# Designs tried in a protein design run: peptides against a protein of PDB entry 8PQO. Part 151

Target 1, 252 residues: chain A of PDB entry 8PQO
Amino acid sequence: VLLKEYRVILPVSVDEYQVGQLYSVAEASKNETGGGEGVEVLVNEPYEKDGEKGQYTHKIYHLQSKVPTFVRMLAPEGALNIHEKAWNAYPYCRTVITNEYMKEDFLIKIETWHKPDLGTQENVHKLEPEAWKHVEAVYIDIADRSQVLSKDYKAEEDPAKFKSIKTGRGPLGPNWKQELVNQKDCPYMCAYKLVTVKFKWWGLQNKVENFIHKQERRLFTNFHRQLFCWLDKWVDLTMDDIRRMEEETKRQ

## One batch from the design tools (peptide; made by RFdiffusion4, then SolubleMPNN)

Design b1_p22_4_s4 (from b1_p22_4, 16 letters changed)
Fold by OpenDDE base, seed 1:
Structure b1_p22_4_s4 (fold): chain B 252 residues (1-252), chain A 22 residues (1-22)
Amino acid sequence: as target 1 above (252 residues)
Amino acid sequence: KELELEIILGAILDYLNRHFPL
């Protein structure tokens, strides 16, 4: 098991982020061929547990038609059936990803707290001290070009170049996080993403767990760069606007 | 086998990222 806490600082409020996240996910989903095809929603219901109120979803992703042919040919039966269980109680979220083939030998858990700070809280997920000692804290800087793979780089998704017309935020210079403290009118937050990766196959555990973390970091980096650079597209949207967009996407 | 797993996992994670905020 390998745990890392990714801390993504953004010049947006916790409330803004909720809209921006949902918008950015919806936009990314629209660009996928076949829309919701291959996604089976088993459960989608409100939940209340231990004072946490939110939406619980259980989805199965049947990825056989969504992965390259060579991947499909290499994948064992059931390996392309991915279960996602999500507890969305914003500003807290938890996602658990499992696989039908790997069963108990594979787990990705992502627990996220969205806090109105600059990533300065330690053990925000309240792990036991012994468990927390094994968590690497990883800061993602969305303005840092060096954290982005050349193949993923787009100039229109570069926070170091982007200027929001609607909010005046950006471009994000090398010291943008330090400068943010002095900008009374610029909100900020940190997404604290505790990622637990388990890949319990002998001889492959460390390599695969590290690989998954590398991919997660890449995904978080790119996603939040997009989220920020799309600020002018979503900042004026309401949650009702987002819900409408999601419904429209489900019908396609 | 290892490379195959990385390819599969990479493709899965890439797809999933487009459908939900990881």
Scores: peptide ipSAE 0.304, ipTM 0.861, DockQ to the pose 0.456; fails the geometry check
Fold by OpenDDE base, seed 3:
Structure b1_p22_4_s4 (fold): chain B 252 residues (1-252), chain A 22 residues (1-22)
Amino acid sequence: as target 1 above (252 residues)
Amino acid sequence: KELELEIILGAILDYLNRHFPL
């Protein structure tokens, strides 16, 4: 088991982020061929647990048609059926990803708190002290070009170049986080993403767990760069606007 | 085998995170 807490600082408020996240997910989904095909929603219901109120979803992603042919040919039966259980109680979210082929030998859990701070809280997920000692804190800087693979880089998704017309935020220079502290009119938040990866196959555990973390970090980095650079597209949207957009995306 | 597994996992994670970043 390998745990890392990714801390993503953004020059947006916690409330803004909720809109921006949903917009960015919906926008990314529009670029997928075949729309919502291959996604089976088993459960979608409200939940209440220990004062946490939100929406619980259980989805199965049937990825046979969504991966390259060579991947499909290499994948064992059931390996491309991914179960996602999600508890969405913004500003808290938890997602558990499992695989039909791997069963108990594979788990990705992502627990996220969105806080109106600069990533300074320790053990925001309230792990036991012994467990917390084994968590690496990883800061993601969305403006740092060196954290982005060349194949993922797009100039229109570069926070170091983007200037929001609607909010005046950006571009994010090398010291943007330090400067943000002194900018009273610019909101900020941190997404604290505790990622737990379990891969039990003998001889491959450490390699695969580290690989998965590398991929998650890459994905978080790219996503939040997009989220920020799309600020002018979503900052004026309401949650109702987002819901309409999601419905339109499902119909494609 | 390791490379094949990385390819599969990479493709899965890439797809999932485009649909839900958490």
Scores: peptide ipSAE 0.312, ipTM 0.865, DockQ to the pose 0.425
Fold by OpenDDE base, seed 4:
Structure b1_p22_4_s4 (fold): chain B 252 residues (1-252), chain A 22 residues (1-22)
Amino acid sequence: as target 1 above (252 residues)
Amino acid sequence: KELELEIILGAILDYLNRHFPL
């Protein structure tokens, strides 16, 4: 098992982020050919547990048609059926990803707290002290070009070049986080993403767990760069606007 | 075998990230 806490600082409020996140996910889904095909929603219901109130979802992703042919040829039966269980209680979220083929031998858990700070809280997920000692804290700087792979780089998704017309935020220079403290009118937040990866195949555990973390870091970096650079597209949207967009996308 | 697993996992994670806010 390998645990890392990814801390993503953004020049947006916790409330703004909720809209931006949903918009950015919807936008990414629209860019996918056959966006809704191969997704089964087993459960979608409100939940209440231990004072946490939110929406619980259980989805199955059938990826056979969504991966390259050579991946389909290599994948064992059931390996491309992915279960996602999610507890959405914003500003808290938990996602658990499992696979039908690997069963108990594979787990990705992502637990996120969104806080109105600059990523300075220690053990925000309230792990036991002994467990917390094994967590690597990883800071993602959305403005840092060196954290982005050349194959993923797009100039239109570069926070160091983008300036929001609607909010005046950006471009994000090399000292943007330090400058943000002095800008009383600019909101900020941190997404604390505790990622737990389990891969129980002898001889491959460490390699695959590290690989998955590398992919997650890449995904978080690219996603939050997009979220910020799309600020002018979503900052004026309401939650009702997002719901309409999601319904329209499901009908396509 | 390792490379094959990385290819499969990479494709899965890439798809999933496009469909939910991880």
Scores: peptide ipSAE 0.305, ipTM 0.864, DockQ to the pose 0.486
Fold by OpenDDE base, seed 2:
Structure b1_p22_4_s4 (fold): chain B 252 residues (1-252), chain A 22 residues (1-22)
Amino acid sequence: as target 1 above (252 residues)
Amino acid sequence: KELELEIILGAILDYLNRHFPL
């Protein structure tokens, strides 16, 4: 098991981020040619547990048609059926990813707290001390081009170049986080993403767990760069606007 | 086997990441 807490600081409020996240997810989904095909929604219901109120979803992603042929040939039966269980209680969310082939030997868990701070809280997920001491804190700087793979880099998604017309935020220079503290009118938040990866195959655990973390970090970096650079597209949207957009995307 | 797993997992994660930034 490998745990890392990714801390993504953004020059947006916690409330703004909720809109921006949903918008950016919806926008990414529109770019996928397959739409909702291969996604089975088993459960989509409100939940309440231990004072946490939100939406619970259980989805199965049938990826057989969504991966290249050579991946299909290599994948064992059930390995391309991915179960996603999500508890969405913004500003808290939890996602658990498993697959039918690996069963208990594979787990990706992502637990996120969105806080109105600069990533300074320790153990925001309230882990036991023994567990917390094994968590690596990883700061993602959305303005740092060195954290972006060359193949993922787009100039239109570069926070160091983008300036929001609607908010005046950006471009994000090398010291943007330090400067943000002095900008009383600019909101900020941190997404604390505790990622737990379990891959219980002898001799491959460390490599695969590290690989998965590398992919998650890549995702978080690219996503939040997009989220910020799309600020002018979503900052004036309401949650109702987002809901309409999601429903429109489901119909396509 | 290792490379095969990385390819499979990479493809899965890439797809999931495009549909739901977690």
Scores: peptide ipSAE 0.312, ipTM 0.866, DockQ to the pose 0.447; fails the geometry check

Design b1_p22_5_s1 (from b1_p22_5, 19 letters changed)
Fold by OpenDDE base, seed 1:
Structure b1_p22_5_s1 (fold): chain B 252 residues (1-252), chain A 22 residues (1-22)
Amino acid sequence: as target 1 above (252 residues)
Amino acid sequence: KELELEIILGSILDYLNRHFSL
């Protein structure tokens, strides 16, 4: 098991982020061929547990038609059926990803707290002290081009070049995080993403767990660069606007 | 086998990222 806490600082408020996140997910999904094909929603209901209130979803992703042919040919039966259980109680979220083939030998858990700070809180997920000692804190800087793979880089998704017309935020220079403290009119937040990866195959555990973390970091980096650079597209939207967009997407 | 596994996992994670915010 390998745990890392990714801290993503953004020049947006916690409330803004909720809209921006949902918008950015919806936009990314629209660019996929076949839309919602291969996604089975088993459960979508409100939940209340231990004072946490939110929406619980259980989805199965049937990826047989969504992966390259050679991947489909190499994957054992059930390996391309991914279960996602999500508890969305914003500003807290938890996602658990499992696989039918690997069963208990594979787990990705992502627990996120969204806080109105600059990523300075320690153990925001309230782990036991012994468990917390084994967590690496990883800061993601969305303005740092060196953290982006050349194949993923797009100039229109570069926070160091983007200027929001609606908010005046950006471009993000090398010291943008330090400058935020002095900008009274610019909100900021940190997404604290505790990622737990388990891959219990003898001889491959450490390598695969590290690989998955590398991919997650890449995904978080690219997603939040997009989220920020799309600020003018979503900042004026309400949660009701987002809900309408989601309903329209389900009908296509 | 290891390379194959990484390719499979990479493809899965790339797809998942497009359908939900991890």
Scores: peptide ipSAE 0.326, ipTM 0.881, DockQ to the pose 0.425; fails the geometry check
Fold by OpenDDE base, seed 2:
Structure b1_p22_5_s1 (fold): chain B 252 residues (1-252), chain A 22 residues (1-22)
Amino acid sequence: as target 1 above (252 residues)
Amino acid sequence: KELELEIILGSILDYLNRHFSL
């Protein structure tokens, strides 16, 4: 098991981020061919547990038609059926990813707290001390081009170049986080993403767990760069606007 | 086997990354 806490600082409020996140996910989904094909929604219901109120979803992603042919040929039966269980109680969310082939030997858990701070809270997920000491804190700087793979880099998604017309935020220079503290009118937040990866396969655990973390870090970096650079597209949207957009996307 | 696994996982994660609010 490998745990890392990714801390993503953004020059947006916690409330803004909720809209931006949903917008950015919806926008990314529109670019996928086949829409919701291969996604089975088993559960989509409100939940309440231990004072946490939110939406619970259980989805199965049938990826057989979504991966290259050679991947299909290599993948064991059930390996391309991915179960996602998600508890969305913004500003807290938890996602658990498993697959039918690996069963208990494969787990990706992502627990996120969105806090109105600069990533300074320690153990925001309230892990036991023994567990917390094994968590690596990883800061993602969305303005740092060196954290972006060349193949993923797009100039239109570069926070160091983008300036929001609607908010005046950006471009994000090398010291943007330090400067943000002095900008009383600019909101900020941190997404604390505790990622737990388990891949229990003898001889491959460490390599695969590190690989998965590398992919998650890549995802978080690219996603939040997009989220910020799309600020003018979503900052004036309401949650109702987002809900309408999601429903429209489901119909396509 | 290791490379095959990375390819499979990479493909899965890439797809999930486009569909998940992770």
Scores: peptide ipSAE 0.317, ipTM 0.879, DockQ to the pose 0.470; fails the geometry check
Fold by OpenDDE base, seed 3:
Structure b1_p22_5_s1 (fold): chain B 252 residues (1-252), chain A 22 residues (1-22)
Amino acid sequence: as target 1 above (252 residues)
Amino acid sequence: KELELEIILGSILDYLNRHFSL
């Protein structure tokens, strides 16, 4: 088991982020062929637990038609069926990802707190001290070009180049986080993403767990670069606007 | 085998990221 806490600082408020996140997910999904096909929603219901109120979803992603042919040919039976259980109680979210083929030998858990700070809180997920001491804190800087793979880089998704017309935020220079502290009118938040990865196969555990973390970091980096650079597209949207957009995306 | 596994996992995670609020 390998745990890392990714801290993503953004020049947006916690409330803004809720809209931006949903917009960015919806926008990214529009580019997928076949729309919502292959997604089976088993459960979608409100939940209450220990004062946490939110929406619980259990989805199965049947990815046979969503991956390249060569991947499909290599994948064992059930390996392309992914179960996602999600507890969405924004500003808290928990997602548990499992696989039918791997069963108990594979787990990705992502627990996220969105806080109106600069990533300075320690153990925001309230782990036991013995567990917390094994968690690596990883800061993601969305403006740092060196953290982006060349194949992922797009100039229109570069926070170091983007200037928001609607908000005046950006571009994010090398010292943007330090400068943000002195900018009274610019909101900020941190997404604290505790990622737990379990891959129990003998001889491959460490390699695969590290690989998954590398991929997650890459995904978080790219996603939040997009989220920020799309600020002018979503900052004026309401949650109702987002819901409509999601419905439209599902129909494609 | 390891490379194949990485390709599979990478493809899965990439897809999930585009559909989930991870």
Scores: peptide ipSAE 0.317, ipTM 0.879, DockQ to the pose 0.452; fails the geometry check
Fold by OpenDDE base, seed 5:
Structure b1_p22_5_s1 (fold): chain B 252 residues (1-252), chain A 22 residues (1-22)
Amino acid sequence: as target 1 above (252 residues)
Amino acid sequence: KELELEIILGSILDYLNRHFSL
């Protein structure tokens, strides 16, 4: 098991981020061919647990038609059926990803707190001290081009070049995080993403767990660069606007 | 075997990223 806490600082408020996140997910989904094909929603219901209130979803992603042909040919039966269980209680979210083939030998858990700070809180997820001491804290800087793979880089999604017309935020220079403290009119937040990866196959555990973390870091980096650079597209949207976009995406 | 796993996992994670905020 390998745990890392990714801290993503953004020049947006916690309230703004809720809209921006949903917009960015919806926008990314629109670009997918086949829409909701291959996504099975088993459960979508409200939940209440230990004072946490939110929406619980259980989805199965059938990825046979969504991966390259050679991947489909190599994948064991059930390996391309991914279960996602999610507890969405913004500003808290938990996602658990499992696989039908790997069963108990594979797990990705992502627990996220969104806080109105600069990523300075320790153990926001309230782990036991023995567990917390083994968690690596990883800061993601969305303005740092060196953290982006060349194949993922787009100039229109570069926070170091983008300036929001609606808010005046950006471009993000090398010291943008330090400058935020001095800009009283610019909101900021941190997404604290505790990622737990388990891959129990002997001899491959460390390599695969590290690989998955590398991919997750890449995903978080790219997603939040997009979220920021799309600020002018979503900052004026309401939650009702987002719901309409999600419905339209499901129909495509 | 290891390379195959990385290819499969990479493809899965790339897809999932496009459908939800991880």
Scores: peptide ipSAE 0.345, ipTM 0.886, DockQ to the pose 0.430; fails the geometry check

Design b1_p22_5_s2 (from b1_p22_5, 17 letters changed)
Fold by OpenDDE base, seed 4:
Structure b1_p22_5_s2 (fold): chain B 252 residues (1-252), chain A 22 residues (1-22)
Amino acid sequence: as target 1 above (252 residues)
Amino acid sequence: KELEIEIVLGSVLDYLNNHFSL
């Protein structure tokens, strides 16, 4: 098991982020070939547990038609059926990813707190002290081009070049986080993403767990660069606007 | 093989990354 806490700082409010996240997920999904095909929604219901209120979803992703032919040929039966269980109680979210083939031998858990700070809180997920000692804190800087793979880099998704016309935010220079403290009118937040990875195959555990963390870091970096650079597309949207967009997308 | 696992997982994660509730 390998745990890392990714801290993503953004020049947006916690309330703004909720809209931006939903918009950016919807937009990224539209850009993928085949849209929502191969997604089976088993459960989508409100939940209440231990004072936490939110939406619970259980989805199965059938990826047989979504991966290259050679990947499909290499994948064991059931390995391309991915289960996602999500508890969305914004500003808290928990996602658990499992696989039909691997069963108990594979787990990705992502627990996120969205806080109106600069990533300065320690143990925001309230782990036991002994467990917290084994968590690496990883800061993601969306303005740092060196954290982006060359194959993923797009100039239109570069926070160091983008300027929001609607909000005046950006471009994000090398010291943008320090400058935020002095800008009373610019909101900021941190997404604290505790990622737990389990891959219980003898001789491959550490390599595969590190590989998965590398992919998650890549995802979080690219996603939040997009979220910020799309600010002018979503900042004026309401939650009702997002709901309408999601309903329209489901009808296609 | 490690490489085959990374190819499969990489493709799966690349797809899921665009659909996940993160």
Scores: peptide ipSAE 0.387, ipTM 0.894, DockQ to the pose 0.477
Fold by OpenDDE base, seed 2:
Structure b1_p22_5_s2 (fold): chain B 252 residues (1-252), chain A 22 residues (1-22)
Amino acid sequence: as target 1 above (252 residues)
Amino acid sequence: KELEIEIVLGSVLDYLNNHFSL
């Protein structure tokens, strides 16, 4: 098992981020061939547990048609059926990813707290002290081009170049996080993403767990760069606007 | 086997990156 806490600082409020996240997920999904094909929604219901109130979803992603032929040939039966269980109680979220082939030997868990700070809270997920000692804290800087793979880089998704017309935020210079403290009118937040990866195959555990973390870090970096650079597209939207957009997308 | 796993997982994760509630 390998745990890392990714801390993503953004020049947006916690409330803004809720809209921006949903918008950015929806926008990223539109660019995929076949959209919702192969996604089975088993459960989508409100939940309440231990004072946590939110939306629970259980989805199965059937990826047989979504991966290249050679990947399909290499994948064991059930390996391309991915289960996602998600508890969305914003500003807290939990996602658990498993697959039918690996069963208990594969787990990706992503627990996120969204806080109105600069990533300064320690153990925001309230792990036991012994467990917390094994967590690497990883800061993601959305303005740092060196954290972006060349193949993923887009100039229109570069926070160091983008300036929001609607908010005046950006471009994000090298010291943008430090400058936020002096900008009283600019909101900021941190997404604390505790990622737990389990891949229980002898001889491959460490390699695969590190590989998965590398992919998650890449995802978080690119996603939040997009989220910020799309600020003018979503900042004036309400949660009701997002809900309408999601409903319209489901009808297409 | 390692490379095969990385290829499969990489492809799966690349797809899921656009769909997951992360």
Scores: peptide ipSAE 0.330, ipTM 0.876, DockQ to the pose 0.453
Fold by OpenDDE base, seed 1:
Structure b1_p22_5_s2 (fold): chain B 252 residues (1-252), chain A 22 residues (1-22)
Amino acid sequence: as target 1 above (252 residues)
Amino acid sequence: KELEIEIVLGSVLDYLNNHFSL
């Protein structure tokens, strides 16, 4: 098991981020071929547990038609059926990813707190002290070009070049986080993403767990660069606007 | 085997990254 806490600082409020996240997920999904085909929603219901109130979702992703032919040839039966269980109690969320082939031997768990700070809280997920000692804290800087793979780089998704017309935020220079503390009119937040990866396969555990963390870091970096650079597209939307867009997408 | 696992997981995670509520 390998744990890392990714801390993503953004020049947006916790309330703004809720809209921006949902918009950016929907926009990213539209850019994929085949849309929502192969997604089965088993459960979508309100939950209340241990004082946490939110929406619980259980989805199955049937990826057989969504991956290249050579990947299908390499994948064991059931390995391309991915289960996602999500507990969305914003500003807290938890996602658990498993697959039918690996069962209990594979787990990706992502627990996120969204806080109105600059990533300064220690153990925000309230782990036991001994468990917390084994967590690496990883800061993601959305303005740092060196953290972005050349194949993923787009100039229109570069926070160091983007200027929001609606909010006046950006471009983000090398010292943007330090400057943000002095900008009383610019909101900020940190997404604290505790990622737990388990891959219980003899001789491959550490290699595969580290590989998965590299992919998650890449995802979080690219996603939040997009979220910020799309600010003018979503900042004026309400949660009701987002819900309407989600319902329209389900009908297509 | 390691490379095959990375190919499969990389492809799966690339897809999921565009669809998941993470």
Scores: peptide ipSAE 0.381, ipTM 0.892, DockQ to the pose 0.460
Fold by OpenDDE base, seed 3:
Structure b1_p22_5_s2 (fold): chain B 252 residues (1-252), chain A 22 residues (1-22)
Amino acid sequence: as target 1 above (252 residues)
Amino acid sequence: KELEIEIVLGSVLDYLNNHFSL
């Protein structure tokens, strides 16, 4: 098992981020070939547990048609069926990802707290001390081009070049986080993403767990760069606007 | 086997990245 806490600082409020996240997920999904085809929604219902209120979803991603032919040829039966269980109680979210082939030998868990701070809270997920001492804290800087793979880099998704017309935020220079503290009118938040990866195959555990973390970091980096650079597209939207957009997308 | 796992996982994660409830 390998745990890392990714801390993503953004020049947006916690409330703004809720809209921006949903918009950016929807927008990113539109860019995928075949859209939501192959996604089976088993459960989508409100939940209440231990004072946490939110939406619970259980989805199965049937990826046989979504991966290249050579991947389908290499994948064992059930390996391309991914289960996602998500508890969305913003500003808290938990996602558990499992695979039918790997069963108990594979787990990705992503637990996120969104806080109105600069990533300074320790053990925001309230792990036991013995567990917390094994968690690596990883800061993601969305303005740092060196953290972006060349194949993922787009100039229109570069926070170091983007300036929001609607908010005046950006571009994010090398010291933007330090400068943000002095900008009283610019909101900020941190997404604390505790990622737990389990891959229990002898001889491959460490390598695969590290690989998965590398992919998650890549995802979080690219996603939040997009989220920020799309600020002018979503900052004026309400949660009701997002819900309407989601409903319209489901009808297509 | 390791390379195959990375290819499969990479492709799966790349797809899911656009669909996950993060």
Scores: peptide ipSAE 0.309, ipTM 0.865, DockQ to the pose 0.461; fails the geometry check

